# Designs tried in a protein design run: peptides against a protein of PDB entry 7K3S. Part 15

Target 1, 60 residues: chain A of PDB entry 7K3S
Amino acid sequence: MEELSGKPLSYAEKEKLKEKLAFLKKEYSRTLARLQRAKRAEKAKNSKKAIEDGVPQPEA

## One batch from the design tools (peptide; made by RFdiffusion4, then SolubleMPNN)

Design b1_p12_2_s3
Fold by OpenDDE base, seed 3:
Structure b1_p12_2_s3 (fold): chain B 60 residues (1-60), chain A 12 residues (1-12)
Amino acid sequence: as target 1 above (60 residues)
Amino acid sequence: EEKEKKEKEEKE
């Protein structure tokens, strides 16, 4: 186990790091949800195009 | 009690 050989963080530094971590987790989740929405929108566009082109949709 | 511990840690 690498002992966290850093100076002990103050209470204020720990809270600031918790806030930064909460912010980063929120932005990560927002970005992931955007990416997943984009992928679903691409799939829906491709499915619409394949129906218009008379291509059988692979059953999901 | 938690506030008094924080005030001691801010003075060191």
Scores: peptide ipSAE 0.022, ipTM 0.532, DockQ to the pose 0.000
Fold by OpenDDE base, seed 5:
Structure b1_p12_2_s3 (fold): chain B 60 residues (1-60), chain A 12 residues (1-12)
Amino acid sequence: as target 1 above (60 residues)
Amino acid sequence: EEKEKKEKEEKE
């Protein structure tokens, strides 16, 4: 068991970690939204290709 | 609450 006997983080270090965590959460949400848009665009391309290739579309 | 913690750390 590594004793995490690190000195207690100063107030300034805690605030800097909160800012980094807020930034990371923002970048995560932005990346997730980009991934969801990319998956929707890929599905739309694959459906167009399936119509062109004569594959029966599953009716919704 | 955030200001009161800062004043306590400057006195130690």
Scores: peptide ipSAE 0.025, ipTM 0.544, DockQ to the pose 0.000
Fold by OpenDDE base, seed 2:
Structure b1_p12_2_s3 (fold): chain B 60 residues (1-60), chain A 12 residues (1-12)
Amino acid sequence: as target 1 above (60 residues)
Amino acid sequence: EEKEKKEKEEKE
């Protein structure tokens, strides 16, 4: 494996990268929570429709 | 402590 022998990152550059990674992890977690809420809301809509249409729900 | 590290990096 070629070690990417780039110039060593400065202390300030390393801290700036840590901050960027912390921000990206936070935004990922927020987006994932929104997606999980949307999927739960969609399942709850489909379950209400299946009850209204008289379709047997698959038992969990 | 964070200011002293920044001042060493501006002198290199």
Scores: peptide ipSAE 0.026, ipTM 0.551, DockQ to the pose 0.000
Fold by OpenDDE base, seed 4:
Structure b1_p12_2_s3 (fold): chain B 60 residues (1-60), chain A 12 residues (1-12)
Amino acid sequence: as target 1 above (60 residues)
Amino acid sequence: EEKEKKEKEEKE
């Protein structure tokens, strides 16, 4: 497993790594946006339930 | 430009 640690990356290998990095950044941003939407939806559900149950909303 | 950079790195 030692033959890959000393050779400079070819142009084709660098471009493949840039493409992989761009893909991973896109999937990260999509996942983060989904998580933020889920947290906002949970807060909105808890707010609606606290009004229905007559419980004072904790101001965050 | 990108194809010309590839051809230079295949000649080294």
Scores: peptide ipSAE 0.026, ipTM 0.569, DockQ to the pose 0.000

Design b1_p12_2_s4
Fold by OpenDDE base, seed 2:
Structure b1_p12_2_s4 (fold): chain B 60 residues (1-60), chain A 12 residues (1-12)
Amino acid sequence: as target 1 above (60 residues)
Amino acid sequence: EEEEKEKEEEEK
């Protein structure tokens, strides 16, 4: 097993990686919140359509 | 305040 004896990351390289990780976590959380909102909006559209079409909604 | 400490540690 070749030990990936990569050069030790400098302080500045570590901080830049922390910043990138914080950014990616923030964008992930924003995307997850959008997905959850979209799923709620889709359920609300499907519920209106099922009531209009006389189909009994499955009770949750 | 945290960003100003980070610059002071990079300059040492």
Scores: peptide ipSAE 0.026, ipTM 0.566, DockQ to the pose 0.000
Fold by OpenDDE base, seed 3:
Structure b1_p12_2_s4 (fold): chain B 60 residues (1-60), chain A 12 residues (1-12)
Amino acid sequence: as target 1 above (60 residues)
Amino acid sequence: EEEEKEKEEEEK
């Protein structure tokens, strides 16, 4: 295991990294939720179109 | 407990 032989981070540097990590986790979760919503909306549009076109919906 | 240890580290 490479010991993280860096200078010990100050308390203020650790807190700033925690804040950055919390921000990045929040933005990741928002982006993932947007992607999942877009995928569901696309499936719903395709399902609506396939019903309109008389195509049997694949059970999923 | 973690927040209290962090405050003791800030006061030093």
Scores: peptide ipSAE 0.029, ipTM 0.580, DockQ to the pose 0.000
Fold by OpenDDE base, seed 4:
Structure b1_p12_2_s4 (fold): chain B 60 residues (1-60), chain A 12 residues (1-12)
Amino acid sequence: as target 1 above (60 residues)
Amino acid sequence: EEEEKEKEEEEK
């Protein structure tokens, strides 16, 4: 397990790490946008229910 | 600038 802790990364290894990082950043942004959309949709559903049930809406 | 430095590292 000692062969990975002391060699400088080759150019091709650095490029593969940049590509992996770019992919992970894209998937993170996609997941965050999905989460934010879900939270907005939940708030809109709770707002519609509170109007139907005659409950005063708490301001955001 | 970053893409130009990347080409200079590929040519070495």
Scores: peptide ipSAE 0.027, ipTM 0.569, DockQ to the pose 0.000
Fold by OpenDDE base, seed 5:
Structure b1_p12_2_s4 (fold): chain B 60 residues (1-60), chain A 12 residues (1-12)
Amino acid sequence: as target 1 above (60 residues)
Amino acid sequence: EEEEKEKEEEEK
């Protein structure tokens, strides 16, 4: 058992960690939104290609 | 609850 005998974080260190966590959450949300847009754009390209290649689209 | 403890530590 590694004793996590780290000195208690100072108030200023806790605030700096909260700021870093808020920043990381913001960048995560932006990246997720970009990924979702990319997946939608890929699906739209693949559907256009499948129509061009004469593949039956699965009706929704 | 966490915000109220932070103000009490800044006033010391």
Scores: peptide ipSAE 0.028, ipTM 0.563, DockQ to the pose 0.000

Design b1_p12_3_s1 (from b1_p12_3, 6 letters changed)
Fold by OpenDDE base, seed 4:
Structure b1_p12_3_s1 (fold): chain B 60 residues (1-60), chain A 12 residues (1-12)
Amino acid sequence: as target 1 above (60 residues)
Amino acid sequence: ELEEEARKRLEK
């Protein structure tokens, strides 16, 4: 196990790392919500095609 | 500053 023998982080460095971590968690959650929306939109497109292939178009 | 730079990288 590589001992992280780095100098003890100052209070200001710890707060800056907490801010970076909070930002990364927010962007992760935003990206996950986009992915879930995209997956739902894809399912809705596939269901529309299945209805179009299953309903005989009324001949006009 | 760092959050704005990271935001600009994610909007491209």
Scores: peptide ipSAE 0.064, ipTM 0.686, DockQ to the pose 0.083
Fold by OpenDDE base, seed 3:
Structure b1_p12_3_s1 (fold): chain B 60 residues (1-60), chain A 12 residues (1-12)
Amino acid sequence: as target 1 above (60 residues)
Amino acid sequence: ELEEEARKRLEK
C-alpha cells in the first residue's frame, strides 16, 4: 500500500476543505429535497387526474 | 468567497 505521503495539509487547507465539504453536503441535501418534492408533486398530480377522470363533469 | 465561487461553478 503506497502511503499517500502527500505533504500534511496545513490547518488552513483542512478548514478550507471542511468548508467545501459542508457546502457540497448542503447543495446535495437541497437537490435531494427538490427531487423528493418533485416526486411527491408528480404522485399528487397523478392522484388528482385519477379523481378528475372518475367524477362525471355535470353537463351544463 | 469560496461558497460564491462554488455556486458560480454549479450554475454553469
Scores: peptide ipSAE 0.074, ipTM 0.706, DockQ to the pose 0.075
Fold by OpenDDE base, seed 2:
Structure b1_p12_3_s1 (fold): chain B 60 residues (1-60), chain A 12 residues (1-12)
Amino acid sequence: as target 1 above (60 residues)
Amino acid sequence: ELEEEARKRLEK
Protein backbone atom coordinates (compact mmCIF):
# COMPACT_ATOMS: atom_id res chain seq x y z
CA MET B 1 0.00 0.00 0.00
CA GLU B 2 1.64 3.26 -1.07
CA GLU B 3 1.18 5.53 1.92
CA LEU B 4 -0.21 8.76 0.47
CA SER B 5 2.57 10.63 2.33
CA GLY B 6 1.13 13.98 1.35
CA LYS B 7 2.65 16.66 3.61
CA PRO B 8 0.43 17.08 6.70
CA LEU B 9 -1.92 20.01 6.09
CA SER B 10 -1.20 23.05 8.26
CA TYR B 11 -3.85 24.25 10.73
CA ALA B 12 -4.70 27.13 8.34
CA GLU B 13 -5.12 24.72 5.36
CA LYS B 14 -7.42 22.45 7.44
CA GLU B 15 -9.57 25.44 8.50
CA LYS B 16 -9.77 26.63 4.85
CA LEU B 17 -10.92 23.12 3.79
CA LYS B 18 -13.56 23.07 6.59
CA GLU B 19 -14.84 26.47 5.39
CA LYS B 20 -15.00 25.20 1.75
CA LEU B 21 -16.87 22.07 2.90
CA ALA B 22 -19.35 24.17 4.94
CA PHE B 23 -19.98 26.41 1.90
CA LEU B 24 -20.51 23.40 -0.43
CA LYS B 25 -22.95 21.81 2.09
CA LYS B 26 -24.89 25.12 2.25
CA GLU B 27 -25.10 25.41 -1.57
CA TYR B 28 -26.13 21.72 -1.82
CA SER B 29 -28.95 22.32 0.71
CA ARG B 30 -30.13 25.44 -1.19
CA THR B 31 -30.11 23.53 -4.51
CA LEU B 32 -31.97 20.56 -2.96
CA ALA B 33 -34.64 22.91 -1.52
CA ARG B 34 -35.06 24.53 -5.00
CA LEU B 35 -35.36 21.09 -6.65
CA GLN B 36 -37.97 19.94 -4.09
CA ARG B 37 -40.00 23.16 -4.66
CA ALA B 38 -39.76 22.70 -8.46
CA LYS B 39 -40.92 19.03 -8.23
CA ARG B 40 -43.90 20.07 -6.02
CA ALA B 41 -44.81 22.87 -8.47
CA GLU B 42 -44.58 20.44 -11.43
CA LYS B 43 -46.78 17.86 -9.63
CA ALA B 44 -49.35 20.61 -8.85
CA LYS B 45 -49.29 21.76 -12.52
CA ASN B 46 -49.74 18.18 -13.80
CA SER B 47 -52.60 17.53 -11.33
CA LYS B 48 -54.34 20.76 -12.48
CA LYS B 49 -53.98 19.69 -16.15
CA ALA B 50 -55.28 16.16 -15.45
CA ILE B 51 -58.39 17.66 -13.75
CA GLU B 52 -58.87 20.04 -16.71
CA ASP B 53 -58.53 17.11 -19.18
CA GLY B 54 -61.23 15.14 -17.22
CA VAL B 55 -58.74 12.41 -16.19
CA PRO B 56 -59.73 10.87 -12.81
CA GLN B 57 -57.01 11.61 -10.24
CA PRO B 58 -55.49 8.50 -8.66
CA GLU B 59 -56.87 8.39 -5.13
CA ALA B 60 -54.02 8.71 -2.65
CA GLU A 1 -14.43 36.07 0.50
CA LEU A 2 -14.30 32.24 0.00
CA GLU A 3 -17.97 32.16 -1.20
CA GLU A 4 -17.16 34.73 -3.93
CA GLU A 5 -14.06 32.75 -5.06
CA ALA A 6 -16.21 29.60 -5.26
CA ARG A 7 -18.93 31.45 -7.28
CA LYS A 8 -16.30 32.83 -9.71
CA ARG A 9 -15.04 29.23 -10.26
CA LEU A 10 -18.59 27.91 -10.98
CA GLU A 11 -19.31 30.67 -13.56
CA LYS A 12 -16.14 29.71 -15.61
Scores: peptide ipSAE 0.067, ipTM 0.697, DockQ to the pose 0.056
Fold by OpenDDE base, seed 5:
Structure b1_p12_3_s1 (fold): chain B 60 residues (1-60), chain A 12 residues (1-12)
Amino acid sequence: as target 1 above (60 residues)
Amino acid sequence: ELEEEARKRLEK
């Protein structure tokens, strides 16, 4: 058992960690929303390609 | 301030 023999975090250190955690949660949510938009855009591109490859072009 | 300190730590 590694005793976490660190002094208990002061009130000010705990508040600073809460603020850092709030910032990281906000950046995570923004990144997740970007990833979800990118995945939707990729699916839309793949669906367009599947329609183009699946429609026999009428020979003119 | 905290967001800017966090950016400066990610660029190092």
Scores: peptide ipSAE 0.073, ipTM 0.702, DockQ to the pose 0.057

Design b1_p12_3_s2 (from b1_p12_3, 6 letters changed)
Fold by OpenDDE base, seed 4:
Structure b1_p12_3_s2 (fold): chain B 60 residues (1-60), chain A 12 residues (1-12)
Amino acid sequence: as target 1 above (60 residues)
Amino acid sequence: ELEKEAEERLKE
């Protein structure tokens, strides 16, 4: 196990890391919400295609 | 400023 024998982080370095972590959590949540929206849109497309394939179009 | 540095790091 490499000992993370890094010098103790200064207060300023800890605050910078907290702010970076808050940003990454925000971008993660945004990406997750986008993925969930995409999955819902895909399910809605598949449901429309299943209805269209099950209804004989009236021959014009 | 930090959001710009973090967005730049995400493009690398």
Scores: peptide ipSAE 0.063, ipTM 0.727, DockQ to the pose 0.063
Fold by OpenDDE base, seed 5:
Structure b1_p12_3_s2 (fold): chain B 60 residues (1-60), chain A 12 residues (1-12)
Amino acid sequence: as target 1 above (60 residues)
Amino acid sequence: ELEKEAEERLKE
């Protein structure tokens, strides 16, 4: 295993990396919440269409 | 500031 013997990150570099990771995690969570809302909306549209196509119109 | 610096580094 190649030891990634890069210079040990300073305290300041580690804190900056933690802040960037916290930002990326926040944006990831926002994107996932949007995707989940979109998937629920799509499923709700498809279920409404399946109910409309499956109700026999009462003959007049 | 941190958000802008993260976006700039993603474009390099």
Scores: peptide ipSAE 0.064, ipTM 0.729, DockQ to the pose 0.051
Fold by OpenDDE base, seed 3:
Structure b1_p12_3_s2 (fold): chain B 60 residues (1-60), chain A 12 residues (1-12)
Amino acid sequence: as target 1 above (60 residues)
Amino acid sequence: ELEKEAEERLKE
Protein backbone atom coordinates (compact mmCIF):
# COMPACT_ATOMS: atom_id res chain seq x y z
CA MET B 1 0.00 0.00 0.00
CA GLU B 2 1.73 3.18 -1.12
CA GLU B 3 1.49 5.52 1.84
CA LEU B 4 0.45 8.78 0.18
CA SER B 5 1.78 10.29 3.45
CA GLY B 6 3.29 13.26 1.72
CA LYS B 7 4.18 15.87 4.37
CA PRO B 8 0.95 17.30 5.87
CA LEU B 9 0.11 20.52 4.05
CA SER B 10 0.72 23.62 6.17
CA TYR B 11 -2.24 25.79 7.17
CA ALA B 12 -1.16 28.35 4.53
CA GLU B 13 -0.98 25.64 1.79
CA LYS B 14 -4.47 24.37 2.77
CA GLU B 15 -5.91 27.92 2.63
CA LYS B 16 -4.24 28.47 -0.79
CA LEU B 17 -5.82 25.19 -2.03
CA LYS B 18 -9.25 26.29 -0.67
CA GLU B 19 -8.90 29.60 -2.54
CA LYS B 20 -7.92 27.74 -5.77
CA LEU B 21 -10.89 25.38 -5.30
CA ALA B 22 -13.30 28.30 -4.65
CA PHE B 23 -12.04 30.08 -7.80
CA LEU B 24 -12.33 26.88 -9.90
CA LYS B 25 -15.91 26.29 -8.60
CA LYS B 26 -16.82 29.91 -9.47
CA GLU B 27 -15.41 29.58 -13.03
CA TYR B 28 -17.16 26.20 -13.45
CA SER B 29 -20.50 27.72 -12.31
CA ARG B 30 -19.98 30.72 -14.65
CA THR B 31 -19.21 28.40 -17.61
CA LEU B 32 -22.21 26.17 -16.80
CA ALA B 33 -24.49 29.24 -16.62
CA ARG B 34 -23.14 30.41 -20.03
CA LEU B 35 -23.77 26.94 -21.54
CA GLN B 36 -27.32 26.85 -20.11
CA ARG B 37 -28.01 30.39 -21.47
CA ALA B 38 -26.61 29.39 -24.90
CA LYS B 39 -28.84 26.26 -24.97
CA ARG B 40 -31.91 28.37 -24.01
CA ALA B 41 -31.02 31.00 -26.65
CA GLU B 42 -30.66 28.27 -29.32
CA LYS B 43 -34.09 26.83 -28.35
CA ALA B 44 -35.59 30.36 -28.49
CA LYS B 45 -33.99 30.95 -31.94
CA ASN B 46 -35.39 27.64 -33.23
CA SER B 47 -38.87 28.50 -31.87
CA LYS B 48 -38.75 31.95 -33.59
CA LYS B 49 -37.78 30.29 -36.90
CA ALA B 50 -40.68 27.83 -36.52
CA ILE B 51 -43.09 30.79 -36.01
CA GLU B 52 -41.64 32.83 -38.93
CA ASP B 53 -41.80 29.76 -41.26
CA GLY B 54 -45.48 29.30 -40.23
CA VAL B 55 -46.58 32.96 -40.76
CA PRO B 56 -47.30 33.72 -44.44
CA GLN B 57 -45.34 36.89 -45.14
CA PRO B 58 -47.84 39.45 -46.46
CA GLU B 59 -47.09 39.80 -50.15
CA ALA B 60 -46.23 43.46 -50.68
CA GLU A 1 -2.71 37.39 -6.74
CA LEU A 2 -3.94 33.75 -6.88
CA GLU A 3 -7.07 34.67 -8.90
CA LYS A 4 -4.93 36.59 -11.44
CA GLU A 5 -2.48 33.66 -11.79
CA ALA A 6 -5.40 31.25 -12.23
CA GLU A 7 -7.12 33.59 -14.77
CA GLU A 8 -3.81 33.91 -16.70
CA ARG A 9 -3.42 30.07 -16.69
CA LEU A 10 -7.02 29.72 -18.01
CA LYS A 11 -6.25 32.14 -20.90
CA GLU A 12 -3.21 30.14 -22.23
Scores: peptide ipSAE 0.058, ipTM 0.715, DockQ to the pose 0.071
Fold by OpenDDE base, seed 2:
Structure b1_p12_3_s2 (fold): chain B 60 residues (1-60), chain A 12 residues (1-12)
Amino acid sequence: as target 1 above (60 residues)
Amino acid sequence: ELEKEAEERLKE
């Protein structure tokens, strides 16, 4: 087992990493919510085109 | 501050 011979992170360095991780999780959640809204909007556009093109929507 | 530093590092 290679000892990860890095100096143990100080309390302040650990708190700074926790804050960075919290920020990245927030940005991930925001991006995921945008992607899900975009996917729903695309499905709604494709559904309108399928009605306009006279293709019967497959009943769910 | 930390959010700005993280946003700068994502642009590099």
Scores: peptide ipSAE 0.062, ipTM 0.725, DockQ to the pose 0.054

Design b1_p12_3_s3 (from b1_p12_3, 6 letters changed)
Fold by OpenDDE base, seed 5:
Structure b1_p12_3_s3 (fold): chain B 60 residues (1-60), chain A 12 residues (1-12)
Amino acid sequence: as target 1 above (60 residues)
Amino acid sequence: ELEEEAEKRLKE
């Protein structure tokens, strides 16, 4: 790992990194909520299909 | 990785 032996960040660069960090935390939380919703939707689809394939349609 | 690097740079 190259030591990023860069100059000390200016106050403005530190504030910009805080804004980026806050944005990334927000996008992470949004992505987790989306993933949990997708997993619930997939379970609901699989349960509907299992009921439809498991009930013999009465021949009319 | 990127978040930990950003937090490290804020503490310097």
Scores: peptide ipSAE 0.112, ipTM 0.759, DockQ to the pose 0.036
Fold by OpenDDE base, seed 3:
Structure b1_p12_3_s3 (fold): chain B 60 residues (1-60), chain A 12 residues (1-12)
Amino acid sequence: as target 1 above (60 residues)
Amino acid sequence: ELEEEAEKRLKE
């Protein structure tokens, strides 16, 4: 186990890590929201297909 | 991994 017992991080290094963490959390949340939208869109597509297969289209 | 490493370094 490499002891990460390196020199204590400076205030500026800690703030830079907080900024990186905030960025990663934002990108994670964005990706999760995209995945959830995709899953909802797939469910909505499958429900439309089930309605179209179950409702006789009025012959025009 | 990178997030956990960043969180670890913030708690030191």
Scores: peptide ipSAE 0.118, ipTM 0.764, DockQ to the pose 0.038
Fold by OpenDDE base, seed 4:
Structure b1_p12_3_s3 (fold): chain B 60 residues (1-60), chain A 12 residues (1-12)
Amino acid sequence: as target 1 above (60 residues)
Amino acid sequence: ELEEEAEKRLKE
């Protein structure tokens, strides 16, 4: 196991890392919410296509 | 400032 023999982080370095972590968590949550919306939209498109393929269009 | 630096790191 490589000992993370890094110098103890200063208070300022720890706060900067907490802020970076908070930002990354926010962007992760935003991306996850976008992915979930995309999956719901795909399911809604597939459900419309399954209804349209099952109804004979009246010949005009 | 921090959000801009972090957005730069997300694009790398």
Scores: peptide ipSAE 0.064, ipTM 0.726, DockQ to the pose 0.065
Fold by OpenDDE base, seed 2:
Structure b1_p12_3_s3 (fold): chain B 60 residues (1-60), chain A 12 residues (1-12)
Amino acid sequence: as target 1 above (60 residues)
Amino acid sequence: ELEEEAEKRLKE
């Protein structure tokens, strides 16, 4: 077993890493929500185009 | 401050 011979992180270093991890999790969640909204908007645009191409214009 | 330092370190 390789002993992780790294000096134990100080309390302050551990808290700084927890804060960075919380920030990265928040940015990941924001990015995921943007991606999910984009995918829903793309599906809604494709459904609108399928209706516009499928309705015969009434001949005047 | 901490969010800006974390964003800076992600660009380095």
Scores: peptide ipSAE 0.066, ipTM 0.730, DockQ to the pose 0.059

Design b1_p12_3_s4 (from b1_p12_3, 5 letters changed)
Fold by OpenDDE base, seed 2:
Structure b1_p12_3_s4 (fold): chain B 60 residues (1-60), chain A 12 residues (1-12)
Amino acid sequence: as target 1 above (60 residues)
Amino acid sequence: EIEEEAKKRLAE
C-alpha cells in the first residue's frame, strides 16, 4: 500500500488542479480538431491527384 | 505521483 505520504491537498490546491485539468482537456480537444482537419485536407489533396491522373488532358 | 507533481507545480 503506497502510503499517500503527504498532507491532504487543501481546497485551493484541489481547485487549482481542476483548473489545470480543464485547461489540458481544452488543449487536447483543440489538438484533436486540428488533427481531424489536417487528415481531411490530406484526403482532399490525395483525391485531387487521383482525379488529375485519370482525366485525359484535352488536346487542343 | 500526480499529487506530488501537483504540489511541485504549486510551489513554483
Scores: peptide ipSAE 0.126, ipTM 0.750, DockQ to the pose 0.033
Fold by OpenDDE base, seed 3:
Structure b1_p12_3_s4 (fold): chain B 60 residues (1-60), chain A 12 residues (1-12)
Amino acid sequence: as target 1 above (60 residues)
Amino acid sequence: EIEEEAKKRLAE
């Protein structure tokens, strides 16, 4: 049994840890949203190419 | 910069 003999975090240290955790969760959510937008943009580019390759260009 | 803001919040 490793004694988690860390002194009980003060109220201020706990609030600081909660603030850090909230910040990290916010940055994580922003990064995930960016990744999801990038994946959607990639799919939309691939779908546009598939439509463009499937439409006979009218010979001008 | 995310790292600079994180360092600032660590130092406060």
Scores: peptide ipSAE 0.086, ipTM 0.725, DockQ to the pose 0.080
Fold by OpenDDE base, seed 1:
Structure b1_p12_3_s4 (fold): chain B 60 residues (1-60), chain A 12 residues (1-12)
Amino acid sequence: as target 1 above (60 residues)
Amino acid sequence: EIEEEAKKRLAE
């Protein structure tokens, strides 16, 4: 275990670090939700094309 | 590392 050989963070430094961590967690969650939405939208587009190419033309 | 980066960003 690396001993945290640095001076202990002040209360204000700890609160600023907590705020930064909360921001990073929010941005991570936002990015993950965007990625999941993009993947779902891509799958939905590919599924529509597969239905269009997979309709057997009714033999007239 | 994270604490030293946090200190660096407080000295700016």
Scores: peptide ipSAE 0.134, ipTM 0.757, DockQ to the pose 0.032
Fold by OpenDDE base, seed 5:
Structure b1_p12_3_s4 (fold): chain B 60 residues (1-60), chain A 12 residues (1-12)
Amino acid sequence: as target 1 above (60 residues)
Amino acid sequence: EIEEEAKKRLAE
């Protein structure tokens, strides 16, 4: 366990760390939403191919 | 982008 034996952070340093953490959480959420959208789009492409392969072409 | 904004906020 790394002992957090650092000097007590000032109020200003704590607020600055909260702002950095809020920014990182926002960028994480944005990236996660993009990843989830990409994964859904991939699944939707794979399901469309499975439907197209299952439709009997009308014999001419 | 993330690194540049983190660096900007570190310099303030």
Scores: peptide ipSAE 0.102, ipTM 0.738, DockQ to the pose 0.067

Design b1_p12_4_s1
Fold by OpenDDE base, seed 1:
Structure b1_p12_4_s1 (fold): chain B 60 residues (1-60), chain A 12 residues (1-12)
Amino acid sequence: as target 1 above (60 residues)
Amino acid sequence: DVEALLEKIEKE
């Protein structure tokens, strides 16, 4: 257990660190959700191209 | 270093 061999953080310093950790967790979750949406959109584009190359369009 | 982390947080 690394004892932080430094001065104990003030209450204000601890709250500021908690706020930044909460912000970083929120931005991480937002970025993860963007990545998951991008991967789904890529799969949908690849599936649409595979259908267009594999199905003869019904003549109108 | 937690003090260096706080200083970075204060400059943002």
Scores: peptide ipSAE 0.095, ipTM 0.691, DockQ to the pose 0.027
Fold by OpenDDE base, seed 4:
Structure b1_p12_4_s1 (fold): chain B 60 residues (1-60), chain A 12 residues (1-12)
Amino acid sequence: as target 1 above (60 residues)
Amino acid sequence: DVEALLEKIEKE
């Protein structure tokens, strides 16, 4: 592994890394929000099914 | 180390 840890980054390299970090933070936040919505929707479906299986249908 | 690169970017 080349130890890049010792070299000062140029201004252009720092800006490019800031842009990459901002993009990754945005995609992480988007993915996390999708996962949280999916988990809430799954819990709501499972709770509705458990109520429907536990309520005797009124005989017509 | 990626953490050491981020720390350098945050201090400037």
Scores: peptide ipSAE 0.090, ipTM 0.697, DockQ to the pose 0.021
Fold by OpenDDE base, seed 3:
Structure b1_p12_4_s1 (fold): chain B 60 residues (1-60), chain A 12 residues (1-12)
Amino acid sequence: as target 1 above (60 residues)
Amino acid sequence: DVEALLEKIEKE
């Protein structure tokens, strides 16, 4: 591993890192939003199933 | 080492 610890970052390297960080934060937020939607959808499926199993369907 | 790169961005 090159010890980047001692070298000053160029302006271009800093901007590239800020861009990478912004991208990673965006992808993290998208992933969290997907996870939250999935958890809500699972709860909504489980609640619908609990209602369907709890209501006697009228025999036609 | 991402932490060392962030620490450098924060110190300048």
Scores: peptide ipSAE 0.097, ipTM 0.701, DockQ to the pose 0.020; fails the geometry check
Fold by OpenDDE base, seed 5:
Structure b1_p12_4_s1 (fold): chain B 60 residues (1-60), chain A 12 residues (1-12)
Amino acid sequence: as target 1 above (60 residues)
Amino acid sequence: DVEALLEKIEKE
């Protein structure tokens, strides 16, 4: 384990790191919401195709 | 976990 024996971060460096983490959390949430929407849209296309092809929908 | 990293930065 490389000990991150770096100099203690200044207050300004800590705040800048908090801002970067908040930005990354926001971009992660945006990307996750897009992925979940894409997956739902794919499932809806497959379900429409299965109805057209006469395949029984799996009952829930 | 981003929140655990923030908490670590606040305790230093």
Scores: peptide ipSAE 0.091, ipTM 0.713, DockQ to the pose 0.024

Design b1_p12_5_s2 (from b1_p12_5, 7 letters changed)
Fold by OpenDDE base, seed 3:
Structure b1_p12_5_s2 (fold): chain B 60 residues (1-60), chain A 12 residues (1-12)
Amino acid sequence: as target 1 above (60 residues)
Amino acid sequence: EIEKKLEEIKKR
């Protein structure tokens, strides 16, 4: 097992990595929320099409 | 790219 005996990260390097990780988690959560909204919007479009295809439009 | 965005966040 190669000991990852790299020099212990300084306090400043650890805080910079925490900031990078917090940013990546935020962007991941935003992307996931966009994907979930898109999936719900596609389901809502498909349900609207199923209702519109089932209601005879009154010709007037 | 991430470093530039982090630097912009530190400047606010």
Scores: peptide ipSAE 0.068, ipTM 0.648, DockQ to the pose 0.074
Fold by OpenDDE base, seed 4:
Structure b1_p12_5_s2 (fold): chain B 60 residues (1-60), chain A 12 residues (1-12)
Amino acid sequence: as target 1 above (60 residues)
Amino acid sequence: EIEKKLEEIKKR
C-alpha cells in the first residue's frame, strides 16, 4: 500500500471533497434513471412496430 | 490546490 505521502487535507478541503462526491453521486443516479427510461421507451416503440406489422390493417 | 492533489493521486 503506497503511503499517501501528501500533506493531510484540511477539514475544509475534506468537506469540499464530500460535497463534490455527493454531487457526482446525484448526477450519476439522475443519468442512470434517464438511461433506464430511454431503454424502456425504445423497447415500447419496437413492440408497437411489431404489433402494427403483424395486424392486417382493414382497408377502408 | 485540491485538483492538483487529485491529479497527483491519479498519476500513481
Scores: peptide ipSAE 0.068, ipTM 0.643, DockQ to the pose 0.031
Fold by OpenDDE base, seed 5:
Structure b1_p12_5_s2 (fold): chain B 60 residues (1-60), chain A 12 residues (1-12)
Amino acid sequence: as target 1 above (60 residues)
Amino acid sequence: EIEKKLEEIKKR
């Protein structure tokens, strides 16, 4: 049993932690959306390369 | 960094 022997957080400390958590959740959501866009862009590049390597250019 | 951004939010 790790006794969380910390004084009970004051109302002001709890509100400061809620503000920090709200900020972190917002930054997480923004980062996740960027990561999802990057993964979609990478898949689109890989699909273009697979089409380019898979079409025999007709010799003229 | 996070504390500076929180302080900027409190000034609005």
Scores: peptide ipSAE 0.069, ipTM 0.648, DockQ to the pose 0.073
Fold by OpenDDE base, seed 2:
Structure b1_p12_5_s2 (fold): chain B 60 residues (1-60), chain A 12 residues (1-12)
Amino acid sequence: as target 1 above (60 residues)
Amino acid sequence: EIEKKLEEIKKR
């Protein structure tokens, strides 16, 4: 097993990586919330179509 | 490289 004995990260490099990770987690959560809203909107459109196809037109 | 990608995502 090659130990990835990469040079020990400085305190400043560790803080910069924490900031990058926090930003990435925030953007992931924002994208996931948008996707979940889109899926709910699509499901709501499909359920409206299923109700509209299920109403017998009153024969006049 | 990662910083450039993060700044591009931040501008969108």
Scores: peptide ipSAE 0.086, ipTM 0.633, DockQ to the pose 0.076

